# Ledger of designs, part 36: peptides against a protein of PDB entry 2FGR

Target 1, 331 residues: chain A of PDB entry 2FGR
Amino acid sequence: SSVTLFGIVDTNVAYVNKDAAGDSRYGLGTSGASTSRLGLRGTEDLGGGLKAGFWLEGEIFGDDGNASGFNFKRRSTVSLSGNFGEVRLGRDLVPTSQKLTSYDLFSATGIGPFMGFRNWAAGQGADDNGIRANNLISYYTPNFGGFNAGFGYAFDEKQTIGTADSVGRYIGGYVAYDNGPLSASLGLAQQKTAVGGLATDRDEITLGASYNFGVAKLSGLLQQTKFKRDIGGDIKTNSYMLGASAPVGGVGEVKLQYALYDQKAIDSKAHQITLGYVHNLSKRTALYGNLAFLKNKDASTLGLQAKGVYAGGVQAGESQTGVQVGIRHAF

## One batch from the design tools (peptide; aimed at target 1 T4 L5 R284 F331)

Design b2_p17_5_s2 (made by RFdiffusion4, then SolubleMPNN; from b2_p17_5, 11 letters changed)
Fold by OpenDDE base, seed 5:
Structure b2_p17_5_s2 (fold): chain B 331 residues (1-331), chain A 17 residues (1-17)
Amino acid sequence: as target 1 above (331 residues)
Amino acid sequence: VTLSREGDKTSFKVELE
């Protein structure tokens, strides 16, 4: 049996030119290139091609030393794997996010990521961003000639908010084709939540694709998120992303990503464009810089996610510029 | 052009006997 201690410490100096008051914010932030984490994982060979596994992973906040505590909310799973694939029990990325966030060239982290996996409707559930779930059972198939799939179900355990029952129930999955330079996936999910104390279904459909040309990689996402409310109508967001990355000089990577968030409930769009550069000092240590521009139109109030500095919204129709410069170290 | 996927096993493996 093996146990592996692993982690990433990613800390940056971050700046955004506008907060909700129109003022600039700057300071030391976290997780600009990769989410800072500490984890334990291991496997046991049970014979006959069967393996047991565990994975415990929590987020690290280097700027404040985890002042709010440490937990394993990133992942806390036990697994069985073999020729049949892998079954996981415990809190984890839901299958849809696990697969479809892989097309985000900014790794769902920092000021540059695709922000489609979001709580668009002031959902009151703990995981209304559609990224993770408690009480999750997941199954992942092997890769069969490129084809693979993942499925998940999270128990609500009769959690209630207001009059809403079944809060936290998740059902979802993806189908994918991963073969050489090509990846393509379709994900579908439904999560039960509450908005204003009323039962709401968070429905999500996501298409992703990428192609690695060797000299560059292209990646794209198409997503619809719909909070189906019994009263007040649906809150629908269509999110689009297109990105490109290329290696630079053998030790660097440049990334450019554009995203559009069409927020139908407020008839407002937001445009995000991010330029990123990673410079590998070693296999484990990198310097990075991100420059992001977020343009809100009309009633849109989206803000860049400069974690540890400012991750709130801006005034309606305002634009925000963000910068992160940091160090990522993996161990 | 090593697109270093972050998953490279630079982790300390402790073998439990």
Scores: peptide ipSAE 0.027, ipTM 0.532, DockQ to the pose 0.053
OpenDDE base, seeds 1, 2, 3, 4: peptide ipSAE 0.020, 0.017, 0.017, 0.025; ipTM 0.502, 0.555, 0.556, 0.609; seeds 1, 2 fail the geometry check

Design b2_p17_5_s3 (made by RFdiffusion4, then SolubleMPNN; from b2_p17_5, 12 letters changed)
Fold by OpenDDE base, seed 4:
Structure b2_p17_5_s3 (fold): chain B 331 residues (1-331), chain A 17 residues (1-17)
Amino acid sequence: as target 1 above (331 residues)
Amino acid sequence: ITYSREGDKESFEVVLE
């Protein structure tokens, strides 16, 4: 059996030109290139091709030394794996987010990532962004000639918010084809939540694809999220992303990503464009910079996620510019 | 309708060994 201690400390200086009051924010932020984390993982060979595993991982906030505490909310799983694939028990990424966020060239963190995995409807559930779930059972298939899949179910355990009595129930999965330079996936999920104390279903469909041309990689996402409310009508968002990355000089990577968020319930769009650069000082240490522009139209109030500095919204129809410059160190 | 992403965590795991 083995136990591995691992982690990432990613800290940056960040700036956004507008907050909800129209003022600039700046300071020391975290997780601009990768989410800062501390984890323990291990495996035990049980013989016959069967393995047991555990994974405990929490987020690190280097700017304040985890003043709000440390927990294993990123992942806290026990697993069995073998020729049949892997079964996981515990809080984790839901299968849909685990697979479909892999097409985000900004690694689902900082000011540049695809923001489609979001609570679009003021959902009252803890994980209404569709990223993780408590009480999760997940199954991941092996790769069969490129074809693979993942499935998950999370128990609500009769969690009640208002009149909603099944909050936190998740069911979802993906099918994928991963072969050489090509990756493509379809994900479907439903999560039960509450909006305004009323039962609401969060339905999600996501298509993702990427192709690595060697000299550059292209990646794309198409997503629809619907918060289906019994009263007040559906809150629907269509999100689109297209990104490209390319190696630079053997030690660098440049990234460019565009996203469109068509927020149907408010008939408003937001446009995000981000330029990123990573410079590898070593295998474990990198410098990085991100420059993001977010244009809200009409009633849209989306903000860039400069974690540790400002992650709130802006005034309706306002544009926001963000910058992050930081260090990522893995251990 | 409130459009906040405050508290959203990374959904993709990258382990650098």
Scores: peptide ipSAE 0.010, ipTM 0.479, DockQ to the pose 0.070
OpenDDE base, seeds 1, 2, 3, 5: peptide ipSAE 0.010, 0.010, 0.015, 0.010; ipTM 0.509, 0.506, 0.538, 0.537; seeds 1, 3, 5 fail the geometry check

Design b2_p17_5_s4 (made by RFdiffusion4, then SolubleMPNN; from b2_p17_5, 8 letters changed)
Fold by OpenDDE base, seed 4:
Structure b2_p17_5_s4 (fold): chain B 331 residues (1-331), chain A 17 residues (1-17)
Amino acid sequence: as target 1 above (331 residues)
Amino acid sequence: LTLSRKGEEISVSVELE
């Protein structure tokens, strides 16, 4: 059997020019290039190609030394794997987010990521962003000639909010084709939650694709998120992303990503554009910089996610500029 | 198959006898 200790410490200096009051925020933030984490994982060979595994992973906040505590909310799974694929029991990325966030060139963190995986409707569930779930059973297939898939179900355990029952129930999955330079995926998910104390279904459909041309990689996402409310109508957001990355000088990577968030319920759009650069000092250590611009139109109030500094919204129709400069160290 | 994001993990494996 093996046990592996692993982690990432990613800390940055961050700045945003506007908060909800129109004031600038700056300071030391975390997870600008990769989410800071500490984890333990291990496997046991059970023979016959069957393996048992465990994975425990929590987020690290280097700015305050995890003053709010440490937990394994990123992942806490036990698994069986073999020629049939992998079955996981425990909190994890839901299959849809696990696969479809892989097309985000900013690794679903910092000020540059695709923000489509979001609680668009003031959902009252803990994971209404569609990223992770408690009480999750997941299955992942092997890759068969490029084809792969993942499926998941999370038990609600009769959690209630207001009059809503079954809060936290998740069902979803993806199908994908991964072969050489090409990746393409379709994900579907439904999560039960509450909005205003009333039962709400969060439906999500996501298409992702990427192609690695060697000299550059292109990546794209198309997503629709719909919070189906019994009262008040649906809250629908169409999110689009297009990104490109390229190696620079053998030790660097430049990234450019654009996203559009069409928030139908408020008939408002937000545009996000981010330029990122990563400079590898070693295989384990990198310097990075991100520059992001978020333009809100009309009633849109989206804010860049400068974790540890400011991750709130801005005034309606306001634009926000963000900068992160930091160090990422993996161990 | 554990989907690890490429380049984000350096694992030190200790074999426990």
Scores: peptide ipSAE 0.034, ipTM 0.538, DockQ to the pose 0.054
OpenDDE base, seeds 1, 2, 3, 5: peptide ipSAE 0.022, 0.011, 0.018, 0.000; ipTM 0.524, 0.480, 0.501, 0.256; seed 1 fails the geometry check

Design b2_p17_6 (made by RFdiffusion4)
Pose (drawn by RFdiffusion4):
Structure b2_p17_6 (pose): chain A 331 residues (1-331), chain P 17 residues (1-17)
Amino acid sequence: as target 1 above (331 residues)
Amino acid sequence: AALTALSATVSAALSAL
């Protein structure tokens, strides 16, 4: 049995060459290499291989001292685990995002990550990016011979927005194979939401795979996200990503990631290339840099996510360059 | 270093309960 207080402070200077008005922005931001966080977790041995766990974790914003107030929105769970796997109750990453985001070499944070888990259709639900859910129950199997799976159901509790009376419902899961160097997963999910007050399903299918050669690792993601309005119409986006990472000189790591976002509703594509470098001063402390280029075509207005500096859109068809340089400290 | 030491101390104190 044990109890652990933990966290990460990851703060950076960041710059983007344009915002929605075309002006540059720079400042002090956060979470460029890993999401800043504070949390408390524990594991209690109940005997016979059965364990009880808890986990409370919230995001830290070092640039403004959590001015909007601290919370445990990253994870707030209680669980039982054993030879049967693990059952968790509480807000957390849903199984599809928990497993599939592991294929993103930029840890789903900063200006370099895969942007597929986003609210492509301006859905009105609390978590229309498909990342986390309130009122979540999840089951995770053990890994037997490399095979493993996860399932989750989040209750809508009759949350109503317009014609949608089940906003926030999540049903989803994944199957996967993980043997150390090789990992592959297929995730499928549906959420209930509303767009402009009209009931809408958010359907998501995601495939991810990676192989760690030791001298380098190759990783990729494919995703289709479809917001399908009940009365007809859909906003569909296909997202693709391929990346590689390699250790450099003991202590160092280089990462490169290319992504494409095909936004069918506006018949427009966006392409992104991101180069990253991590220099470890210790196991707990790293300096890092990220450089990203995002090219929007046609009506696309996607922007790089320089958290704490600028994470909005850009003018249609514009290219945007961004940089983050910072320090990550885990405790 | 200070944050790591504080975290370790707090974790040890809570685990002792």

Design b2_p17_6_s1 (made by RFdiffusion4, then SolubleMPNN; from b2_p17_6, 5 letters changed)
Fold by OpenDDE base, seed 3:
Structure b2_p17_6_s1 (fold): chain B 331 residues (1-331), chain A 17 residues (1-17)
Amino acid sequence: as target 1 above (331 residues)
Amino acid sequence: DALEALAAALSAALSAL
């Protein structure tokens, strides 16, 4: 058996030129290159190729020292694994987000990530961004000649909000092909939630692909999220991403990513462009810088996620520029 | 669009569950 303590402390100076009032915000923020975390994990060999595992992981907020407390809401799983793959019980990334966020060159964190995995509809469920679920059972296949899949189901446990009686139920999965430089995946998910106290289905479809040319990597995402409401019509968002990354001088990585969020319910688009650089001082320590530009059109109010400084929206049709410069340390 | 067609197919498949 083994037990490993692990973590990341990622802290930055961040700036955004506009908040919801049109004012600038700046300060010390967290999680600009990787989400800061503390975790425990371990495995036990049960013989015959069977292993037990556990994983407990919580977010760290280095700017305030976890003033709101610490929890294992990032992951709290027990697992069995073997030649059949892996079964997980407990709160985790849902299979769709676990796979499809891997195409985000900004690691689903900071001001640069693909923001498609979002609560687009003011859903009242705790995980209406489609990233994690409570009460989750997940299964991940081995890789068979490149082909792999993951499936998940989360119990609602009769959680009610207004007239919705199945809030937090998730069903979803992906199929993928991962072979050498190529990765491609299709993910499908439904989550039960509420909007305005009414039962709502959060349907999600995501296609991702990447190719590593050695000198550069290209990555792309296509996603639709649809909050299907009984009253008021559907809230549909089509999200698109294209990114490139390249190694620089054996110690650095440059990243450029574009995303488009076509918010159909408000007939409004947002465009995101992010330039990032990571400089590895060691295997465990890096400096980084991110520069992001978010252009909202029409009724769009999206804001960059400068965690610990400002993660709110902006005025309708306003553009936001964000900067993060920070240190990431892994242990 | 192709994405709407896929979403319609998803919606149909999930409505059968």
Scores: peptide ipSAE 0.020, ipTM 0.631, DockQ to the pose 0.012
OpenDDE base, seeds 1, 2, 4, 5: peptide ipSAE 0.019, 0.017, 0.014, 0.019; ipTM 0.622, 0.599, 0.432, 0.642

Design b2_p17_6_s2 (made by RFdiffusion4, then SolubleMPNN; from b2_p17_6, 8 letters changed)
Fold by OpenDDE base, seed 1:
Structure b2_p17_6_s2 (fold): chain B 331 residues (1-331), chain A 17 residues (1-17)
Amino acid sequence: as target 1 above (331 residues)
Amino acid sequence: SALEELARALSEALSAL
């Protein structure tokens, strides 16, 4: 059997001009272009076109050396794969996030990503951002002339919070068409959670598409998230994203992405615009810079996610500017 | 810092849009 060790160390200098008090924050941050990680993976050929696999992956925090510890919360799966596709057992990206975050030109990390995959309602479940699940079974189809799909179910294991039962149960999936320059996907998910100790369904619908023109790529997302509370009105957010990327001089990539977060429960919008540049020094090492602007309107308090420096909110109706300059190294 | 000044200038310019 072969075991592959792999990873990314991504560390940056980051700045945001406002925190919750209106003060600037700056320092050494992590995961500005790609999430820093350490992992082990391998496959075993079982014959007849059947393979076993494992994948263990944890996040690395280069600023503090993982002072809070190391775990495999990014992915901890065993799998079987073949002509039927792949079945996975264990904590992973849920199928909806695995597919639909692929349209985010900022790789779902740093100050520039699409922030639609969020806990919009102070949900009390550990994964109420809709990104990952514990106790997950996933199935991914092969690609059939461009068509592909993924499905997942996570067991709640009778977890309770307050009066809410079935906390952490996930059901969801996507259908997609991936052929040449075109990718398009529709994802649907429901997760059982609690808000204020009361049962709540986190419902999510996401449409994504991208087209690669060779000289540039366009990408878009449309998402609705609803926290349906047993008592009280729905907490609904409509999120929209449009982005473009282009190669520069054979060694660089420029990215521009806009997002709108229409937070219906507070009748408030937030606008995000991000400019990014990646400069490849080699196949494994890059320099990068991100510049993000977040405009909150009315009661909106969203903050940019400068991990390791400041990832909290701002005062209602305040704007925030963020900068990250860093090194990404893959091994 | 020069980074803070740039970030402020960009924030102000984008806030005016």
Scores: peptide ipSAE 0.022, ipTM 0.526, DockQ to the pose 0.013
OpenDDE base, seeds 2, 3, 4, 5: peptide ipSAE 0.009, 0.009, 0.016, 0.006; ipTM 0.466, 0.461, 0.498, 0.443

Design b2_p17_6_s3 (made by RFdiffusion4, then SolubleMPNN; from b2_p17_6, 6 letters changed)
Fold by OpenDDE base, seed 3:
Structure b2_p17_6_s3 (fold): chain B 331 residues (1-331), chain A 17 residues (1-17)
Amino acid sequence: as target 1 above (331 residues)
Amino acid sequence: SALEAAAAALSAALSAL
């Protein structure tokens, strides 16, 4: 068997002009271009085209040296793969997030990402952002002439919160077409959670597409997230994203992304625009800069995710500007 | 600071959009 140690250390200087008090925050942050991580992975050839695999991956916080400890909460899977595709057992990205976040030009990281994969309802489940699940079984098909799919189920293991008895149950999947410059995908998921101690279904539908013109890439997302509550009505958010990226001088990439978050339960919109630049010093080391602007309207309190500096909300109707400048190193 | 002034100016310019 082969075992590969791998990782990313991504550390930045970050600034946001407003926190929840209206004050500026600045300092050393982490994960501005890629989530900092340490991982172990390996594969064993079992013959006949069958392979066993493992993957253990945890987040690294370079600003504090993992003061809260280290764990494998990013991924902790064993797998079998072959001509049938791949089966995974263990905590991972849920199939819907794994596929549909691939259309985010900021890779679900830093101050610029699509923030649609969120806990919109103060759900009490640990993974109510729809990104990962515990106790997950996943299956990924091969690519058949462009067509591919992924499915997942996570056991709740009778986790209870208040009167909710199925917290953490996930069912979801995607269908996709990936052929040459074109990618398109539809994802559906339901997660059982609690809001205010009451059973709640987190329903998610996401459409993603991208096209690579060689000189530039366009990418888009359409998402609806709905927390269905038995009492108090549904908490619905429609999220939209459009982005473009282009290579610069063979060593750089520029990215521009817009997102709109239409928060129906509070009749309030938030607009996000992000400009990013990555400069590759090598295949493994890059410098980067991100500039993000988030305009909240009405009762919206969304904040940019300057991890390690400030990731909280702002006052209702306030706008936030964020900057990150950093180094990413992969090993 | 000069950085805060630049960030405030940029924030004001972006808020006017």
Scores: peptide ipSAE 0.020, ipTM 0.575, DockQ to the pose 0.012
OpenDDE base, seeds 1, 2, 4, 5: peptide ipSAE 0.013, 0.006, 0.018, 0.006; ipTM 0.448, 0.402, 0.594, 0.421

Design b2_p17_6_s4 (made by RFdiffusion4, then SolubleMPNN; from b2_p17_6, 8 letters changed)
Fold by OpenDDE base, seed 3:
Structure b2_p17_6_s4 (fold): chain B 331 residues (1-331), chain A 17 residues (1-17)
Amino acid sequence: as target 1 above (331 residues)
Amino acid sequence: DELNELAEALSAALSAL
């Protein structure tokens, strides 16, 4: 058996030029290049190619020392793995987010990430961003000549909100082709939630692809999220991302990513452009800088996620600029 | 429905280029 303690402490100085009042915010933030975390994981060889595993991971907030406490809400799984792949029991990334966020060059973290995995409809469920689920069973196939898949189901356990009786139920999966420089995948998910106390289905479709040219990597996402409400019509968002990354001088990486969020229910678009740089001081320690521009149009109120400083929205039609400069340390 | 949603998303992506 093995047990590994691991983690990341990522802390930054962050600035955004506008909050919901139109004022600037600045301070010490967390998780600008990678989500800060503490985890325990291990495996036991059971023989015959079968392994047991566990994974316990919680978020760290380096700016306040976890003032709200510590938990294993990032992942709390037990697993069996072998030639058949891996079965996981417990809270985790849902299969769709686990696969499709891998195309985000900003690692679903900080001010630069693809923000498509979002609660677009004021859903009342705890995980209405489509990222994680409680009570999750997941299965991941091996890679068969490039082809792989993942599937998941989360039990609602009769959680109710208003008249909604299946809140937190998730069903979803992906199919993928991962071979050499190419990765491509399609993910589908449905999550049951509530909006305004009424049953709502959050449907998600996501296409992702990337190609590594050696000198640079290109990555793209195409996503539709649809909150199907019994009353008031559907809340649909089409999200697009295109990104490029390149190694710099053998010790750095530059990233550029564009995203478009077409919020159909409010007929409003938001444009996000992010430039990032990571400088590796070692295998475990990096300096980083992110510069992000978010342009809201019309009724759009999206804000950059400067965690620990400001992660709220802005006024309708306002643009926001964000900066993060920080240290990431892995252990 | 899912195929129609994909087609709409692809069409929207092409129209945004």
Scores: peptide ipSAE 0.010, ipTM 0.506, DockQ to the pose 0.010
OpenDDE base, seeds 1, 2, 4, 5: peptide ipSAE 0.009, 0.008, 0.010, 0.008; ipTM 0.501, 0.491, 0.514, 0.518

Design b2_p17_7 (made by RFdiffusion4)
Pose (drawn by RFdiffusion4):
Structure b2_p17_7 (pose): chain A 331 residues (1-331), chain P 17 residues (1-17)
Amino acid sequence: as target 1 above (331 residues)
Amino acid sequence: LSDKLTDAFDDAVDDFF
């Protein structure tokens, strides 16, 4: 049995060459290499291989001292685990995002990550990016011979927006194979939401795979996200990503990731290339840099996610360059 | 539980600094 107080402070200077008005922005931001966080967790041995767990974790914003207030919105769970796997109750990453985001070499944070888990259709639900859910129950199997799976159901509790009376419902899961160097997963999920006050399903299918050769690792993601309005119409986005990472000189790591976002509703594509470098001063402390280029075509207005500096859109068809340089400290 | 909370706090302070 144990109890652990933990966290990460990851703060950076960041710059983007354009915002929605075309002006550059620079400043002090956060979470470029890993999401800054504070948390408390524990595991209690109940005997016979059965364990009880808890986990409370919230995001830290070092640039403004959590000016909007601290919370445990990253994870707030209680659980039982054993030879049967693990059951968790509480807000957390849903199983599809928990497993599939592990294929993103930029840890789903900073200006370099895969942007597929986003609210492509301006859905009105609290978590229309498909990442986390309130009122979540999840089951995670053990890994037997490399095979493993996860399932989750989040209750809507009759949250109503317009014609949608089940906003926030999540049903989803994944199957996967993980043997150390090789990992592959297929995730499928549906959320209930509303767009412009009209009931809408958010359907998501995601495939991810990676192989760690030791001298380098190759990783990729494919995703289709479809917001299907009940009365007709859909906003569909296909997202693709391929990346590689390699250790450099003991202590160092280089990462490169290419992504494409095909936004069918506006018949427009965006392409992104991101180069990253991590220099470890210790196991707990790293300096890092990220350089990203995002090219929007046609009506696309996607922007790089320089958290704490600028994470909005850009003018249609514009290219945007961004940089983050910072320090990550885990405790 | 009180001992474990104190240890966890002290460990977190040491790891931070």

Design b2_p17_7_s1 (made by RFdiffusion4, then SolubleMPNN; from b2_p17_7, 15 letters changed)
Fold by OpenDDE base, seed 5:
Structure b2_p17_7_s1 (fold): chain B 331 residues (1-331), chain A 17 residues (1-17)
Amino acid sequence: as target 1 above (331 residues)
Amino acid sequence: MEELLREALERFKEELE
């Protein structure tokens, strides 16, 4: 058996021109290009093509040295894999987010990512962003001629919030075609949660596709999230993303991504556009810069996620500009 | 597009019920 220690430390200087009070925020932030992490993983060959595995991974906050502690909430799985694919037990990315966030050119981190995987309805569940789940069983197929799939179920363990039962139950999966330059996927998920102490289903459908032309990559996402409430009506958001990336000079990558968040419950849209650049100093170390613009219309209050500096909302209808300049180091 | 997504989501819900 082998055990590998791995990680990323990504720390940046970040600025946003507006917080909830309309004031600027700036300082040292984390995870601008990649999520900072510390992990342990290993595999054991059991013979006959069967392998056991473990994966333990937690987030690192370089700005404060993990002042709130360290945990393995990113992933804590044991697995069996072979010709049949892989079965995982433990907290992990849910299959839908694992696959569909892969089309985000900003790797679901920093001020530039697609923000569709979000708690749009003040859901009271711990993972109402649809990204991860506790008590998760996942199965991933092998890739057969490009076709692959993933499925997951998370036990609620009779968690209750208010009058809501089954909080934290997840069921979902994706089907995909991954062949050479082409990737396309459809993901469907339902998660049980609570809003205002009342039972709510978080339904999610996501379509993703990308194509690598060599000189550039195009990527897109189409998503609907719906928090289905018995009282007060559904909270629906349609999210759209289109992005392009290109290698620059053999050592760099430029990224441009646009997203639209149509928040139906408040009849308000938000527009996000992000320009990013990564400069590889080595295989393990990079400098990066991100410039993001978020335009809220009407009642929209979305904020850019400058983790460690400011990740809150802004005043309704206000626009926000964010900048991150940082160092990413992988080990 | 919104309609197609909605329809697909509703069908998914029906399969889960």
Scores: peptide ipSAE 0.015, ipTM 0.487, DockQ to the pose 0.011
OpenDDE base, seeds 1, 2, 3, 4: peptide ipSAE 0.011, 0.008, 0.008, 0.011; ipTM 0.499, 0.478, 0.467, 0.481; seed 1 fails the geometry check

